# Designs tried in a protein design run: peptides against a protein of PDB entry 7AL2. Part 16

Target 1, 85 residues: chain A of PDB entry 7AL2
Amino acid sequence: YEIMLIRPKTIDDINYVVDQVLEESNPVILDLSFLEKESPANFKLAGEKIKQMRSNYGAEALLLSRCNDKNLIIIAPKGVSLVRK

## One batch from the design tools (peptide; made by RFdiffusion4, then SolubleMPNN)

Design b1_p11_5_s4 (from b1_p11_5, 6 letters changed)
Fold by OpenDDE base, seed 2:
Structure b1_p11_5_s4 (fold): chain B 85 residues (1-85), chain A 11 residues (1-11)
Amino acid sequence: as target 1 above (85 residues)
Amino acid sequence: SEELLSEVADK
């Protein structure tokens, strides 16, 4: 698999993440800082999509970093384990 | 929000 890195800005970007995780089986490292600052609605939408992937498809999501200028989350498809050491 | 983040991702 490939690891995708994206800082979503639009709904199209959010849907791209979903496609990468569910259709391409690629983990995605997300920076949600743009959405959180610029679009509460799309930030919430992104969160809902992540929750749906976790609940319905067995994806895992792990918070990597939460700072003033970044909100990094890795979302991994089922079969790719996330391990914190 | 912090609450939303807690729902979407583990730490």
Scores: peptide ipSAE 0.359, ipTM 0.854, DockQ to the pose 0.879
Fold by OpenDDE base, seed 4:
Structure b1_p11_5_s4 (fold): chain B 85 residues (1-85), chain A 11 residues (1-11)
Amino acid sequence: as target 1 above (85 residues)
Amino acid sequence: SEELLSEVADK
């Protein structure tokens, strides 16, 4: 698989993330900082999509970094394990 | 939203 990196800005970008995780089985490292700042609605939408992938498809999501200018989350499809040591 | 993040991803 490939690891995708994206800082989504639009709904199309959010849907791209969903496609990568569910259709391509690729982990995605997301930077949600743009949406959090610029679009509360799309930030919420992105969060709902991640929760749906976790609850319905066995995806996992792990916070990588949270600071003033970054909100990094990795989303892994079922079968790719995220482990914190 | 810190609450949203807690629902979305593990730390």
Scores: peptide ipSAE 0.362, ipTM 0.856, DockQ to the pose 0.895
Fold by OpenDDE base, seed 3:
Structure b1_p11_5_s4 (fold): chain B 85 residues (1-85), chain A 11 residues (1-11)
Amino acid sequence: as target 1 above (85 residues)
Amino acid sequence: SEELLSEVADK
């Protein structure tokens, strides 16, 4: 598999993340900082999509970095293990 | 929001 890196800005970008995780079985390193600052509605939508992937498809999501100006999360499809040591 | 992050991702 490939590891995708994306900083989504639109709904199309959010749906692209879903496609990468569910259709391509690729982990995605997701920077939500743009949506958090510029579109509260799409930020919420992105969160809902992540929760749906976790609940319905066994995806995992792990916070990588959180500060005042960054918001990095890795989303992994079922079968890819995320381990924090 | 911080609350949303807590709901969607583990730390």
Scores: peptide ipSAE 0.360, ipTM 0.855, DockQ to the pose 0.907
Fold by OpenDDE base, seed 1:
Structure b1_p11_5_s4 (fold): chain B 85 residues (1-85), chain A 11 residues (1-11)
Amino acid sequence: as target 1 above (85 residues)
Amino acid sequence: SEELLSEVADK
């Protein structure tokens, strides 16, 4: 698999993340900071998509970094284990 | 939205 890195700005970007996780089985490191700042609606949508992937498809999501200017989350498809040591 | 983040991702 590949690890994708993206800072979503549009609904198309959000759907791209979903496709990468569910169809391509690629982990995605995403920065939600743009959506959080620029589109509360799309930020909420992105969150709902992540929750759906976790609830329905066994994806995992882990917060990597949270500060004033970054909101980094890794989303891993089922079968790719996220382990914190 | 800290509450939303807590719902979508583990820390």
Scores: peptide ipSAE 0.361, ipTM 0.858, DockQ to the pose 0.906

Design b1_p11_6_s1 (from b1_p11_6, 6 letters changed)
Fold by OpenDDE base, seed 4:
Structure b1_p11_6_s1 (fold): chain B 85 residues (1-85), chain A 11 residues (1-11)
Amino acid sequence: as target 1 above (85 residues)
Amino acid sequence: LSKEVYDLILN
């Protein structure tokens, strides 16, 4: 698999993340800082999509860093385990 | 809002 890195700005970007996780089985490292600051609606949409992937498809999410400049989250498909030691 | 969304993501 490939690890995708994206700072989504649009709904198309959010859907790209969904496709990468569910269709391509690629983990995605997201920077959600743009959506959180600039589009509360799309920020919520991104959260809902991530929740759906976790609930329905066995995806997992892990917070990597949260600060003003970068809010980094990794989303992994079912076949990729995320472990914090 | 931020807390609500991050709860969706992480919990």
Scores: peptide ipSAE 0.745, ipTM 0.942, DockQ to the pose 0.966
Fold by OpenDDE base, seed 2:
Structure b1_p11_6_s1 (fold): chain B 85 residues (1-85), chain A 11 residues (1-11)
Amino acid sequence: as target 1 above (85 residues)
Amino acid sequence: LSKEVYDLILN
């Protein structure tokens, strides 16, 4: 698999993340800072999509870093485990 | 909103 990095800005980007996780089985490292600042609606949508992937498809999400200018989350598809050592 | 969304993402 590939690890995708994206700072989503649009609904298309959000759907791209969903496709990468669910269809391609690729982990995605997200920077949600743009959506959080520029589009509360799409930020909420992204959150809902992530929750759906976790609840319905066994995806996992982990907060990597949260600060004023960068909110990094990794989403892993089912079969790719996130482990902290 | 921010807290709500991150709770949704992580919990």
Scores: peptide ipSAE 0.744, ipTM 0.942, DockQ to the pose 0.982
Fold by OpenDDE base, seed 5:
Structure b1_p11_6_s1 (fold): chain B 85 residues (1-85), chain A 11 residues (1-11)
Amino acid sequence: as target 1 above (85 residues)
Amino acid sequence: LSKEVYDLILN
């Protein structure tokens, strides 16, 4: 599989993340800093989509870093284990 | 809102 890196800015980008995780079974490292700062509505939408992937499809999410410049989350599809050491 | 969204993502 591939690991995708994206800083979503639009609904299309959010749906791209969903497609990568659910259809392509690729982990995605997201920088959500743009959405959190520029679009509260789409930030909420992204959160809802991630919750749905976790609840319904066995995806996992892990916070990598949250600071002023970066808001990094990794989303892994079912079968790819995320381990915190 | 941020706290709410991160709760969706992580919990």
Scores: peptide ipSAE 0.745, ipTM 0.942, DockQ to the pose 0.970; fails the geometry check
Fold by OpenDDE base, seed 3:
Structure b1_p11_6_s1 (fold): chain B 85 residues (1-85), chain A 11 residues (1-11)
Amino acid sequence: as target 1 above (85 residues)
Amino acid sequence: LSKEVYDLILN
């Protein structure tokens, strides 16, 4: 698999993340800082999509960093283990 | 708010 890096800005970007996780089985490192600051509606949409992937497809999410400048989260498809040490 | 979105993502 590949690890994708993306800072989504649009709904198309959010759907791209969903495709990468569910169709390509690729982990995605997301920077959600743009959506959180510029589009609260799409930020919420992204959260809902991530929750759906976790609930229905066994995806996992882990917070990497949260501050004023960056909002980094990794989403892993089922079969890729995320471990916090 | 952002707190609730993070709860959706992580919990």
Scores: peptide ipSAE 0.742, ipTM 0.940, DockQ to the pose 0.910

Design b1_p11_6_s2 (from b1_p11_6, 3 letters changed)
Fold by OpenDDE base, seed 4:
Structure b1_p11_6_s2 (fold): chain B 85 residues (1-85), chain A 11 residues (1-11)
Amino acid sequence: as target 1 above (85 residues)
Amino acid sequence: LVEEAMKLILE
């Protein structure tokens, strides 16, 4: 698999993340800082999509870093284990 | 709203 890196800005970008995780089985490192600041509505949508992937498809999500100018989260498809030490 | 979405993502 490939590890995708994206800072989503649009609904198309959010759907791209869903496609990468569910269809391509690729982990995605997300920077949600743009949506968090510029579109709370689309940030909520991204959260709903991630929750759906976790609940329905066994995806996992892990916070990598959150500060003033970044919100980095990795989401992995089922079969790729995320472990916090 | 943002923090509620963070809970959806991580919890």
Scores: peptide ipSAE 0.744, ipTM 0.943, DockQ to the pose 0.916
Fold by OpenDDE base, seed 2:
Structure b1_p11_6_s2 (fold): chain B 85 residues (1-85), chain A 11 residues (1-11)
Amino acid sequence: as target 1 above (85 residues)
Amino acid sequence: LVEEAMKLILE
């Protein structure tokens, strides 16, 4: 698999993340800082889609870093283990 | 709400 990096800005970007996780089985490192600042509605949509992937497909998400200028999360498909030590 | 969405993502 590949690890995808994206800072989504649009609904198309959010759907790209879903496709990468569910169809391609690729982990995605997401920077949600743009949506958080510029589109609370699309930030909420991203959260809903991530929750759906976790609930329905066994995906998992882990916070990598949250500070004033970034909100980094990794989303992994089922079968890719995320471990915090 | 951003923080509610964060809960959906992580919890």
Scores: peptide ipSAE 0.745, ipTM 0.943, DockQ to the pose 0.913
Fold by OpenDDE base, seed 3:
Parts: structure tokens; sequence; C-alpha cells
Structure b1_p11_6_s2 (fold): chain B 85 residues (1-85), chain A 11 residues (1-11)
């Protein structure tokens, strides 16, 4: 598999993340800082999509870093284990 | 709100 890195700005970008996780089985490193600042509605949509992938497909999500100007999260498909040491 | 969406993502 590949690890994808994306800072989504549009609904198309959000759907690209869903496709990478569910269809390609690739983990995705997400920088959600743009949506958080510029589109709270699309940030909420991204959260709903991630929750759906976790609930229905066994995806996992982990916070990597959050501060006033960053919001980095990894979302992994079921076959990829995320471990915090 | 943004914080509620963060809970959907992580919790």
Amino acid sequence: as target 1 above (85 residues)
Amino acid sequence: LVEEAMKLILE
C-alpha cells in the first residue's frame, strides 16, 4: 500500500480521501487545517465521512498534531494497525 | 461545530 498525504480544500478532496481508504486500502495523512479555518460545514462533512468509515468498515483514526494552525490526522483502513507507544 | 466533528473523527 501507499501512504497518501493531502490537505483537503473541497468536497471532491474529501471524497478522494474516502476512495483512497475504502477502494485503494491506503492510509491517508490529513491536514484538516484549511477546512477547519475556511469551511466549518465541509469540516463537519469530513468528520461525518471519517466516522462512517470507522463505524462501517473498521477504519481507524489517530491525532498526530493539533495546535492553533495545524490539524494532522491519520486515517487507516482495517488492514493497517495504528499503535501509539 | 468543529469540536463536535473532531469527536466524530477520534472518539
Scores: peptide ipSAE 0.742, ipTM 0.942, DockQ to the pose 0.917
Fold by OpenDDE base, seed 1:
Structure b1_p11_6_s2 (fold): chain B 85 residues (1-85), chain A 11 residues (1-11)
Amino acid sequence: as target 1 above (85 residues)
Amino acid sequence: LVEEAMKLILE
């Protein structure tokens, strides 16, 4: 698999993340800081889709870093284990 | 809104 990195800005970008996790089985490191600041509605949409992937498809999500202008999260598809030591 | 979405993502 590949690890994708993206800072989503649009709904198309959010759907790209869903496609990468569910169809391509690729982990995605995403920075949600743009959506957080510029579109609370699309930030909420991203959260809903991530929750759906976790609840329905066994995806996992972990916070990597959150600060003033960064909201970095990794989403892994089922079969790729995320372990915090 | 944002913090509620963060709960969806992480919790």
Scores: peptide ipSAE 0.742, ipTM 0.943, DockQ to the pose 0.956

Design b1_p11_6_s3 (from b1_p11_6, 4 letters changed)
Fold by OpenDDE base, seed 3:
Structure b1_p11_6_s3 (fold): chain B 85 residues (1-85), chain A 11 residues (1-11)
Amino acid sequence: as target 1 above (85 residues)
Amino acid sequence: VVEEAMKLILE
């Protein structure tokens, strides 16, 4: 698999993340800082879709870093283990 | 709204 990196800005970008996780089985490192600052509505949508992938498809998510202007999260498809040491 | 979405993502 490949590890994708994306800073989504649009709904199309959010749907691209869903495709990468569910169709391509690729982990995705998300920088959500743009949506958090510029589009709370689309940030909410991203959260809902990530929850759906976790609940229905066994995806997992882990916070990598969050501060004033950063929000980095990794989403892994089922079969890729995320371990916090 | 942002913090509630973070809970959906992580919890």
Scores: peptide ipSAE 0.781, ipTM 0.953, DockQ to the pose 0.917
Fold by OpenDDE base, seed 1:
Structure b1_p11_6_s3 (fold): chain B 85 residues (1-85), chain A 11 residues (1-11)
Amino acid sequence: as target 1 above (85 residues)
Amino acid sequence: VVEEAMKLILE
């Protein structure tokens, strides 16, 4: 698999993340800081889709870093284990 | 809104 890195800005970007996780089985490192600042509605949409992937498809999500202008999260598809030590 | 979405992502 590949690890994708993206800072989504549009709904198309959010759907790209869904495609990468569910169809390509690629982990995605997301910076949600743009959506957080510029579109609470699309940030909410991203959250809903991530929750759906976790609930329905066994995806996992971990917070990597959150600070003033960064919101970095990794989403892993089922079969790729995320381990915090 | 944002913090509720963060809960969807992480919890």
Scores: peptide ipSAE 0.779, ipTM 0.952, DockQ to the pose 0.927
Fold by OpenDDE base, seed 5:
Structure b1_p11_6_s3 (fold): chain B 85 residues (1-85), chain A 11 residues (1-11)
Amino acid sequence: as target 1 above (85 residues)
Amino acid sequence: VVEEAMKLILE
């Protein structure tokens, strides 16, 4: 698999993340800081879609870093284990 | 809105 890196700005970007996780089975490292600041509505949408992937498809999410200009999350498909040591 | 969405993502 590949690890995708993206800072989503649009609904198309959010749907791209969904496609990468569910269809391609690729982990995605995403920076949600743009949506958080510029589109709370689309930030909410992203959260809903991530929750759906977790609830329905066994995806998992982990916060990597959150500060003023960064909201870094990794989303992993069911077959990829996220481990914090 | 944002903090509620963060809960959807992580919890």
Scores: peptide ipSAE 0.780, ipTM 0.953, DockQ to the pose 0.951
Fold by OpenDDE base, seed 4:
Structure b1_p11_6_s3 (fold): chain B 85 residues (1-85), chain A 11 residues (1-11)
Amino acid sequence: as target 1 above (85 residues)
Amino acid sequence: VVEEAMKLILE
């Protein structure tokens, strides 16, 4: 598989993340800082989509880093395990 | 809104 890196800015970008996780079975490293600051509505949408992938498709999510201008989260499809030691 | 969405993502 490939690991995708994206800082989503639009709904199209959010849907791209969903497609990468569910259709391509690729982990995605997300920087949600743009949506957090510029579109709380689309940030909420991203959160809902990620929860849906976790609940319905066995995806996992892990916070990598959160600071002033970064909100880095990895989303992994079922079959790619995320382990925090 | 943002913090509630973070809970959806991580919890």
Scores: peptide ipSAE 0.780, ipTM 0.953, DockQ to the pose 0.918

Design b1_p11_6_s4 (from b1_p11_6, 5 letters changed)
Fold by OpenDDE base, seed 4:
Structure b1_p11_6_s4 (fold): chain B 85 residues (1-85), chain A 11 residues (1-11)
Amino acid sequence: as target 1 above (85 residues)
Amino acid sequence: LIEEAMELILK
């Protein structure tokens, strides 16, 4: 698999993340800072889709970093284990 | 709204 890096700005970008996780089985490192600041509605949508992937497809998500201008989260498909030590 | 979405993502 490949690890994808994206800072989504649009609904198309959010759907790209879903496709990468569910169809391509690629982990995605997301920077949600753009959506958080520019589109709370799309930030909520991203959260809903991530929750759906976790609940229905066994995806996992971990916070990597949250600071003033970054909100970095990794989403992994089922079969890729995320471990925090 | 933002923190609610963060809970959906992480919890």
Scores: peptide ipSAE 0.739, ipTM 0.944, DockQ to the pose 0.921
Fold by OpenDDE base, seed 5:
Structure b1_p11_6_s4 (fold): chain B 85 residues (1-85), chain A 11 residues (1-11)
Amino acid sequence: as target 1 above (85 residues)
Amino acid sequence: LIEEAMELILK
């Protein structure tokens, strides 16, 4: 598989993340800082989509870093284990 | 909104 890196800015980008995780089975490292600052509505939508992937498809999500200009999360499909050490 | 969405993502 591939590991995708994206800083989503639009609904199309959010749907791209969903497609990568569910259809391509690729982990995604995403920076939500743009949506957090520029579109709280789309940030909420992204959160809902991630929750749906976790609840319905066994995806996992982990916070990598959150600071003033960064909100990095990794989303992994069911077959990829995330381990914190 | 933001913190509620973070809860959806992580918890």
Scores: peptide ipSAE 0.738, ipTM 0.944, DockQ to the pose 0.953
Fold by OpenDDE base, seed 3:
Formats: sequence, structure tokens, C-alpha cells
Structure b1_p11_6_s4 (fold): chain B 85 residues (1-85), chain A 11 residues (1-11)
Amino acid sequence: as target 1 above (85 residues)
Amino acid sequence: LIEEAMELILK
């Protein structure tokens, strides 16, 4: 598999993340800082999509970094283990 | 809200 890196800005970008996780089975490192600041509505949509992938398809998500200017999350498809040490 | 969406993502 490949690890995708993306800072989504649009709904199309959010749907691209869904395709990468569900269709390609690729982990995605997601920088949500743009949506958090510029589009709370699309930030909420991204959260709903991630929850759906976790609930229905066994995806997992972990926070990598969050501060005033950053919001990095990794989303892994089922079969890719995320381990915090 | 942003924090509610963060809970959807992480919890």
C-alpha cells in the first residue's frame, strides 16, 4: 500500500480521502487545518465521513499533532494497524 | 462544532 498525504480544501478532496481508504486501502495522513479555519461545515462533513468509515468499514484514526495552527490525523483502512507506544 | 467533529474522528 501507499501512504497518502493531503490537506483537503474542498468536498472533492474529502471524497478523494474516502476513495483512498475504502477503494485503494491506503492510509491517509490528513491535515485538517484548512477546513478547520476556512470551512467549519466541510470540517464537520469530513468528521462524519471518517466516523462512517470507522463504524462501517473498520477504519481507525489517530491524532498525530494538534496546536493553534495544525490538525494532523492518520486514517488507516482495516488491516493496517495503528499502534501508540 | 469543530470539537464535536473531532470526537467523531477520534472517539
Scores: peptide ipSAE 0.736, ipTM 0.943, DockQ to the pose 0.922
Fold by OpenDDE base, seed 2:
Structure b1_p11_6_s4 (fold): chain B 85 residues (1-85), chain A 11 residues (1-11)
Amino acid sequence: as target 1 above (85 residues)
Amino acid sequence: LIEEAMELILK
């Protein structure tokens, strides 16, 4: 698989994340900081879609880093284990 | 709203 890296800015970008996780089975590292600052509505949408992927498809999500200028999350599809050592 | 969404993502 590939590991995708994206800082989503649009609904199309959010749907791209969903496609990567569910259809391509690729982990996605995403920076939600743009949506957080520029579109709280789309940030909420992203959160809802991530929750749906977790609840319905066994995806996992972990916070990598949250600070003043970034909000980094990794989303892994079912079958890709996220392990903290 | 933001923190609610973060809770959806992580919890």
Scores: peptide ipSAE 0.738, ipTM 0.944, DockQ to the pose 0.939

Design b1_p11_7_s1 (from b1_p11_7, 3 letters changed)
Fold by OpenDDE base, seed 4:
Structure b1_p11_7_s1 (fold): chain B 85 residues (1-85), chain A 11 residues (1-11)
Amino acid sequence: as target 1 above (85 residues)
Amino acid sequence: ESDEILEEITE
């Protein structure tokens, strides 16, 4: 698999993340800082999509970094294990 | 609220 990196800015970007995780089985490292600051609605949408992928498809999500400039989360498909030590 | 959302979606 490949690891995709994206800072989503639009709904199309959010749907791209969903496609990468569910259809391509690729983990995605997301920087949600743009949506958080510029579009609370799309930030909520992104969150909903991630929750759905976790609940319905066995995806996992882990917070990598949280600061003023970055909101980094990795979401992995069911076949990829995320482990925090 | 963003922190609440992050808490829900991450382990």
Scores: peptide ipSAE 0.647, ipTM 0.935, DockQ to the pose 0.879
Fold by OpenDDE base, seed 2:
Structure b1_p11_7_s1 (fold): chain B 85 residues (1-85), chain A 11 residues (1-11)
Amino acid sequence: as target 1 above (85 residues)
Amino acid sequence: ESDEILEEITE
């Protein structure tokens, strides 16, 4: 698999993340800082999509970094285990 | 609200 990196800015980007996780089985490291600052509605949408992937498809989501300028989350498909050592 | 959402969607 591939690890995708994206800072989503649009709904298309959000749906791209969903497609990567669910259809391609690729983990995605995403920076939600743009949506958080520029579109509260799309930030909420992104959150809902991640929640749906976790609830319905067994995806895992982990906060990697929370700073003023970034909001990094990794979302991994069911087949990829996220382990903190 | 952002922190609430993040807390809800992350493990």
Scores: peptide ipSAE 0.645, ipTM 0.935, DockQ to the pose 0.880
Fold by OpenDDE base, seed 3:
Structure b1_p11_7_s1 (fold): chain B 85 residues (1-85), chain A 11 residues (1-11)
Amino acid sequence: as target 1 above (85 residues)
Amino acid sequence: ESDEILEEITE
C-alpha cells in the first residue's frame, strides 16, 4: 500500500480521501487545518465521513498533531494496524 | 466544536 498525504480544501478532496481509504486501501495523513479555518461546514463533513469509515468499514484514526495552526490525523483502512506507544 | 469533533473521530 501507499501512504497518502493531503490537505483537503474542497468536497472533491474529501471524497478523494474516502476513495483512497475504502477503494485503494491506503492510509491517509490528513491536514484538516484549512477546512477548520476556512470552511466549518466542510470540516464537519470530513468528520462525518471519517466517522462513517470507522463505524462501517473498520477504519482507524489517530491524532498526530494539534495546535493553533496544525490539525494532523492519520486514517488507516482495516488491514493496517495503528499503534500508539 | 472542532475539538469535540476531533475527539469523536480519533482513537
Scores: peptide ipSAE 0.647, ipTM 0.935, DockQ to the pose 0.898
Fold by OpenDDE base, seed 5:
Structure b1_p11_7_s1 (fold): chain B 85 residues (1-85), chain A 11 residues (1-11)
Amino acid sequence: as target 1 above (85 residues)
Amino acid sequence: ESDEILEEITE
């Protein structure tokens, strides 16, 4: 598989993340800082999509980094184990 | 609300 890196800015980008995780079975490292700052509505939407992927498809999500300029999360499809050391 | 959402979606 591939590991995708994206800083989503649009609904299309959010749907791209969903497609990568569910259809392509690729982990995605995403920076939500743009949505958080520029579009609270789309930030909520992204959150809902991630929650749905976790609840319905066994995806996992970990917060990698949280600061003023970065909101970095990895979301992995079922079968890719995320381990915190 | 951002931190609330992040808590909700991450392990």
Scores: peptide ipSAE 0.648, ipTM 0.935, DockQ to the pose 0.870

Design b1_p11_7_s2 (from b1_p11_7, 5 letters changed)
Fold by OpenDDE base, seed 4:
Structure b1_p11_7_s2 (fold): chain B 85 residues (1-85), chain A 11 residues (1-11)
Amino acid sequence: as target 1 above (85 residues)
Amino acid sequence: EADELLEEITE
Protein backbone atom coordinates (compact mmCIF):
# COMPACT_ATOMS: atom_id res chain seq x y z
CA TYR B 1 0.00 0.00 0.00
CA GLU B 2 0.87 3.68 -0.21
CA ILE B 3 0.59 6.28 2.50
CA MET B 4 -1.21 9.36 1.25
CA LEU B 5 -0.60 12.82 2.67
CA ILE B 6 -3.20 15.53 2.25
CA ARG B 7 -4.39 18.77 3.79
CA PRO B 8 -8.02 18.76 2.71
CA LYS B 9 -9.62 22.04 1.74
CA THR B 10 -12.81 20.98 -0.04
CA ILE B 11 -15.48 18.32 0.04
CA ASP B 12 -13.78 16.75 -2.95
CA ASP B 13 -10.66 16.36 -0.84
CA ILE B 14 -12.65 14.74 1.94
CA ASN B 15 -14.17 12.30 -0.51
CA TYR B 16 -10.70 11.61 -1.85
CA VAL B 17 -9.63 10.56 1.64
CA VAL B 18 -12.59 8.20 1.89
CA ASP B 19 -11.77 6.71 -1.49
CA GLN B 20 -8.14 6.18 -0.56
CA VAL B 21 -9.00 4.38 2.66
CA LEU B 22 -11.94 2.29 1.50
CA GLU B 23 -11.28 1.66 -2.18
CA GLU B 24 -7.50 1.81 -2.42
CA SER B 25 -6.80 0.48 1.08
CA ASN B 26 -4.22 3.18 1.62
CA PRO B 27 -3.54 4.85 4.96
CA VAL B 28 -3.97 8.60 4.88
CA ILE B 29 -2.16 11.18 6.96
CA LEU B 30 -4.35 14.25 6.83
CA ASP B 31 -3.92 17.74 8.22
CA LEU B 32 -7.33 19.01 9.25
CA SER B 33 -6.07 22.47 10.17
CA PHE B 34 -7.44 24.17 7.07
CA LEU B 35 -10.95 22.83 7.55
CA GLU B 36 -10.86 23.53 11.27
CA LYS B 37 -10.05 27.18 10.65
CA GLU B 38 -11.80 27.92 7.38
CA SER B 39 -14.83 25.64 7.25
CA PRO B 40 -16.30 24.33 10.50
CA ALA B 41 -19.02 22.63 8.48
CA ASN B 42 -16.55 20.67 6.38
CA PHE B 43 -14.45 19.95 9.44
CA LYS B 44 -17.51 18.34 10.99
CA LEU B 45 -18.18 16.48 7.76
CA ALA B 46 -14.64 15.12 7.72
CA GLY B 47 -15.10 13.94 11.28
CA GLU B 48 -18.35 12.23 10.39
CA LYS B 49 -16.69 10.42 7.51
CA ILE B 50 -13.90 9.22 9.77
CA LYS B 51 -16.42 7.99 12.34
CA GLN B 52 -18.27 6.12 9.61
CA MET B 53 -15.10 4.49 8.33
CA ARG B 54 -14.25 3.38 11.84
CA SER B 55 -17.73 2.13 12.67
CA ASN B 56 -18.66 0.48 9.41
CA TYR B 57 -15.38 -0.59 7.84
CA GLY B 58 -13.02 -1.20 10.74
CA ALA B 59 -10.74 1.71 9.95
CA GLU B 60 -8.56 3.09 12.72
CA ALA B 61 -7.52 6.65 13.43
CA LEU B 62 -5.09 8.28 15.80
CA LEU B 63 -3.85 11.77 16.45
CA LEU B 64 -0.27 12.38 15.37
CA SER B 65 0.16 16.06 16.18
CA ARG B 66 -1.97 18.87 17.53
CA CYS B 67 -0.81 22.47 17.50
CA ASN B 68 -1.93 25.86 16.27
CA ASP B 69 -0.95 25.23 12.66
CA LYS B 70 -1.40 21.48 12.37
CA ASN B 71 -4.04 18.91 13.13
CA LEU B 72 -2.49 15.68 11.93
CA ILE B 73 -4.43 12.44 11.99
CA ILE B 74 -3.64 9.10 10.42
CA ILE B 75 -6.51 6.99 9.11
CA ALA B 76 -5.73 3.38 8.33
CA PRO B 77 -7.87 0.76 6.62
CA LYS B 78 -8.77 -2.42 8.47
CA GLY B 79 -5.78 -4.31 7.13
CA VAL B 80 -3.27 -1.86 8.60
CA SER B 81 -2.86 -1.82 12.36
CA LEU B 82 -2.16 1.40 14.22
CA VAL B 83 -0.49 0.88 17.57
CA ARG B 84 0.23 3.49 20.20
CA LYS B 85 2.91 2.35 22.62
CA GLU A 1 -15.62 21.93 20.20
CA ALA A 2 -13.08 20.81 17.64
CA ASP A 3 -11.21 18.97 20.36
CA GLU A 4 -14.36 17.11 21.32
CA LEU A 5 -14.75 15.88 17.76
CA LEU A 6 -11.11 14.83 17.65
CA GLU A 7 -11.60 12.77 20.78
CA GLU A 8 -14.49 10.95 19.14
CA ILE A 9 -12.67 10.09 15.93
CA THR A 10 -9.26 9.12 17.32
CA GLU A 11 -8.18 6.21 19.47
Scores: peptide ipSAE 0.596, ipTM 0.921, DockQ to the pose 0.868
Fold by OpenDDE base, seed 2:
Structure b1_p11_7_s2 (fold): chain B 85 residues (1-85), chain A 11 residues (1-11)
Amino acid sequence: as target 1 above (85 residues)
Amino acid sequence: EADELLEEITE
C-alpha cells in the first residue's frame, strides 16, 4: 500500500481521504489544520467521516501531533495496524 | 477548535 499525505482544504479533499482509506486501503496522514481554521463546517464533516470509517469499516485513527499550526491524524484502513512503541 | 471532536475520532 501507499501512505498518502494531505492537508485537505475542500470537500473533494475530504472525499479523497475516504476513497483512499476505504477503496484503496491506503493509510492517510491528514493535517486538519486548514479546515479547523478556515471551515468549521468542513472540519466537522471530516471528523464525521473519520468516525464513520472507524465505526463502520474498522479504520483506526490516531492523533500524531497537535500544535498551533498542525493537527495531524493518521487514519489506517482495517488490516493496517498502528502500533506505538 | 474542536478538541472534543478530536478526542472522539482518535483512539
Scores: peptide ipSAE 0.597, ipTM 0.922, DockQ to the pose 0.835
Fold by OpenDDE base, seed 3:
Structure b1_p11_7_s2 (fold): chain B 85 residues (1-85), chain A 11 residues (1-11)
Amino acid sequence: as target 1 above (85 residues)
Amino acid sequence: EADELLEEITE
């Protein structure tokens, strides 16, 4: 598999993330800082999509970095183990 | 609230 890195800015970007996780079985490192600051509606939409992937498809998500200007999350498809040490 | 949402979607 490949690890995708993306800072989504549009709904198309959000749907691209969903395709990468569910169809391509690729982990995605997401920088949600743009959506959080520029589009609260699309930020919430991204969150809903992640919840759905976790609930319905066994995806996992971990927070990588959170501060005033950063919002990094990794989402992995079922079968790719995420371990916090 | 953004932090609340992040808590819900991350492990």
Scores: peptide ipSAE 0.595, ipTM 0.921, DockQ to the pose 0.912
Fold by OpenDDE base, seed 1:
Structure b1_p11_7_s2 (fold): chain B 85 residues (1-85), chain A 11 residues (1-11)
Amino acid sequence: as target 1 above (85 residues)
Amino acid sequence: EADELLEEITE
């Protein structure tokens, strides 16, 4: 698999993340900082999509970094294990 | 509210 990196800015970007995780089975490292700051609606949408992937498809999501300028999360499809040591 | 959502979507 490939690991995708994206800082989503649009709904198309959010749907791209969903496609990568569910259709391509690729982990995605995403920075939600743009949506958090610029679009509360799309930030919420992104969150809903992530919750749906976790709830319905066995995806996992971990917070990698949280600061004023970054909101990094990794989302892994079922079959790719995320482990914190 | 962002932090609350992050808590919901991450382990």
Scores: peptide ipSAE 0.597, ipTM 0.922, DockQ to the pose 0.892

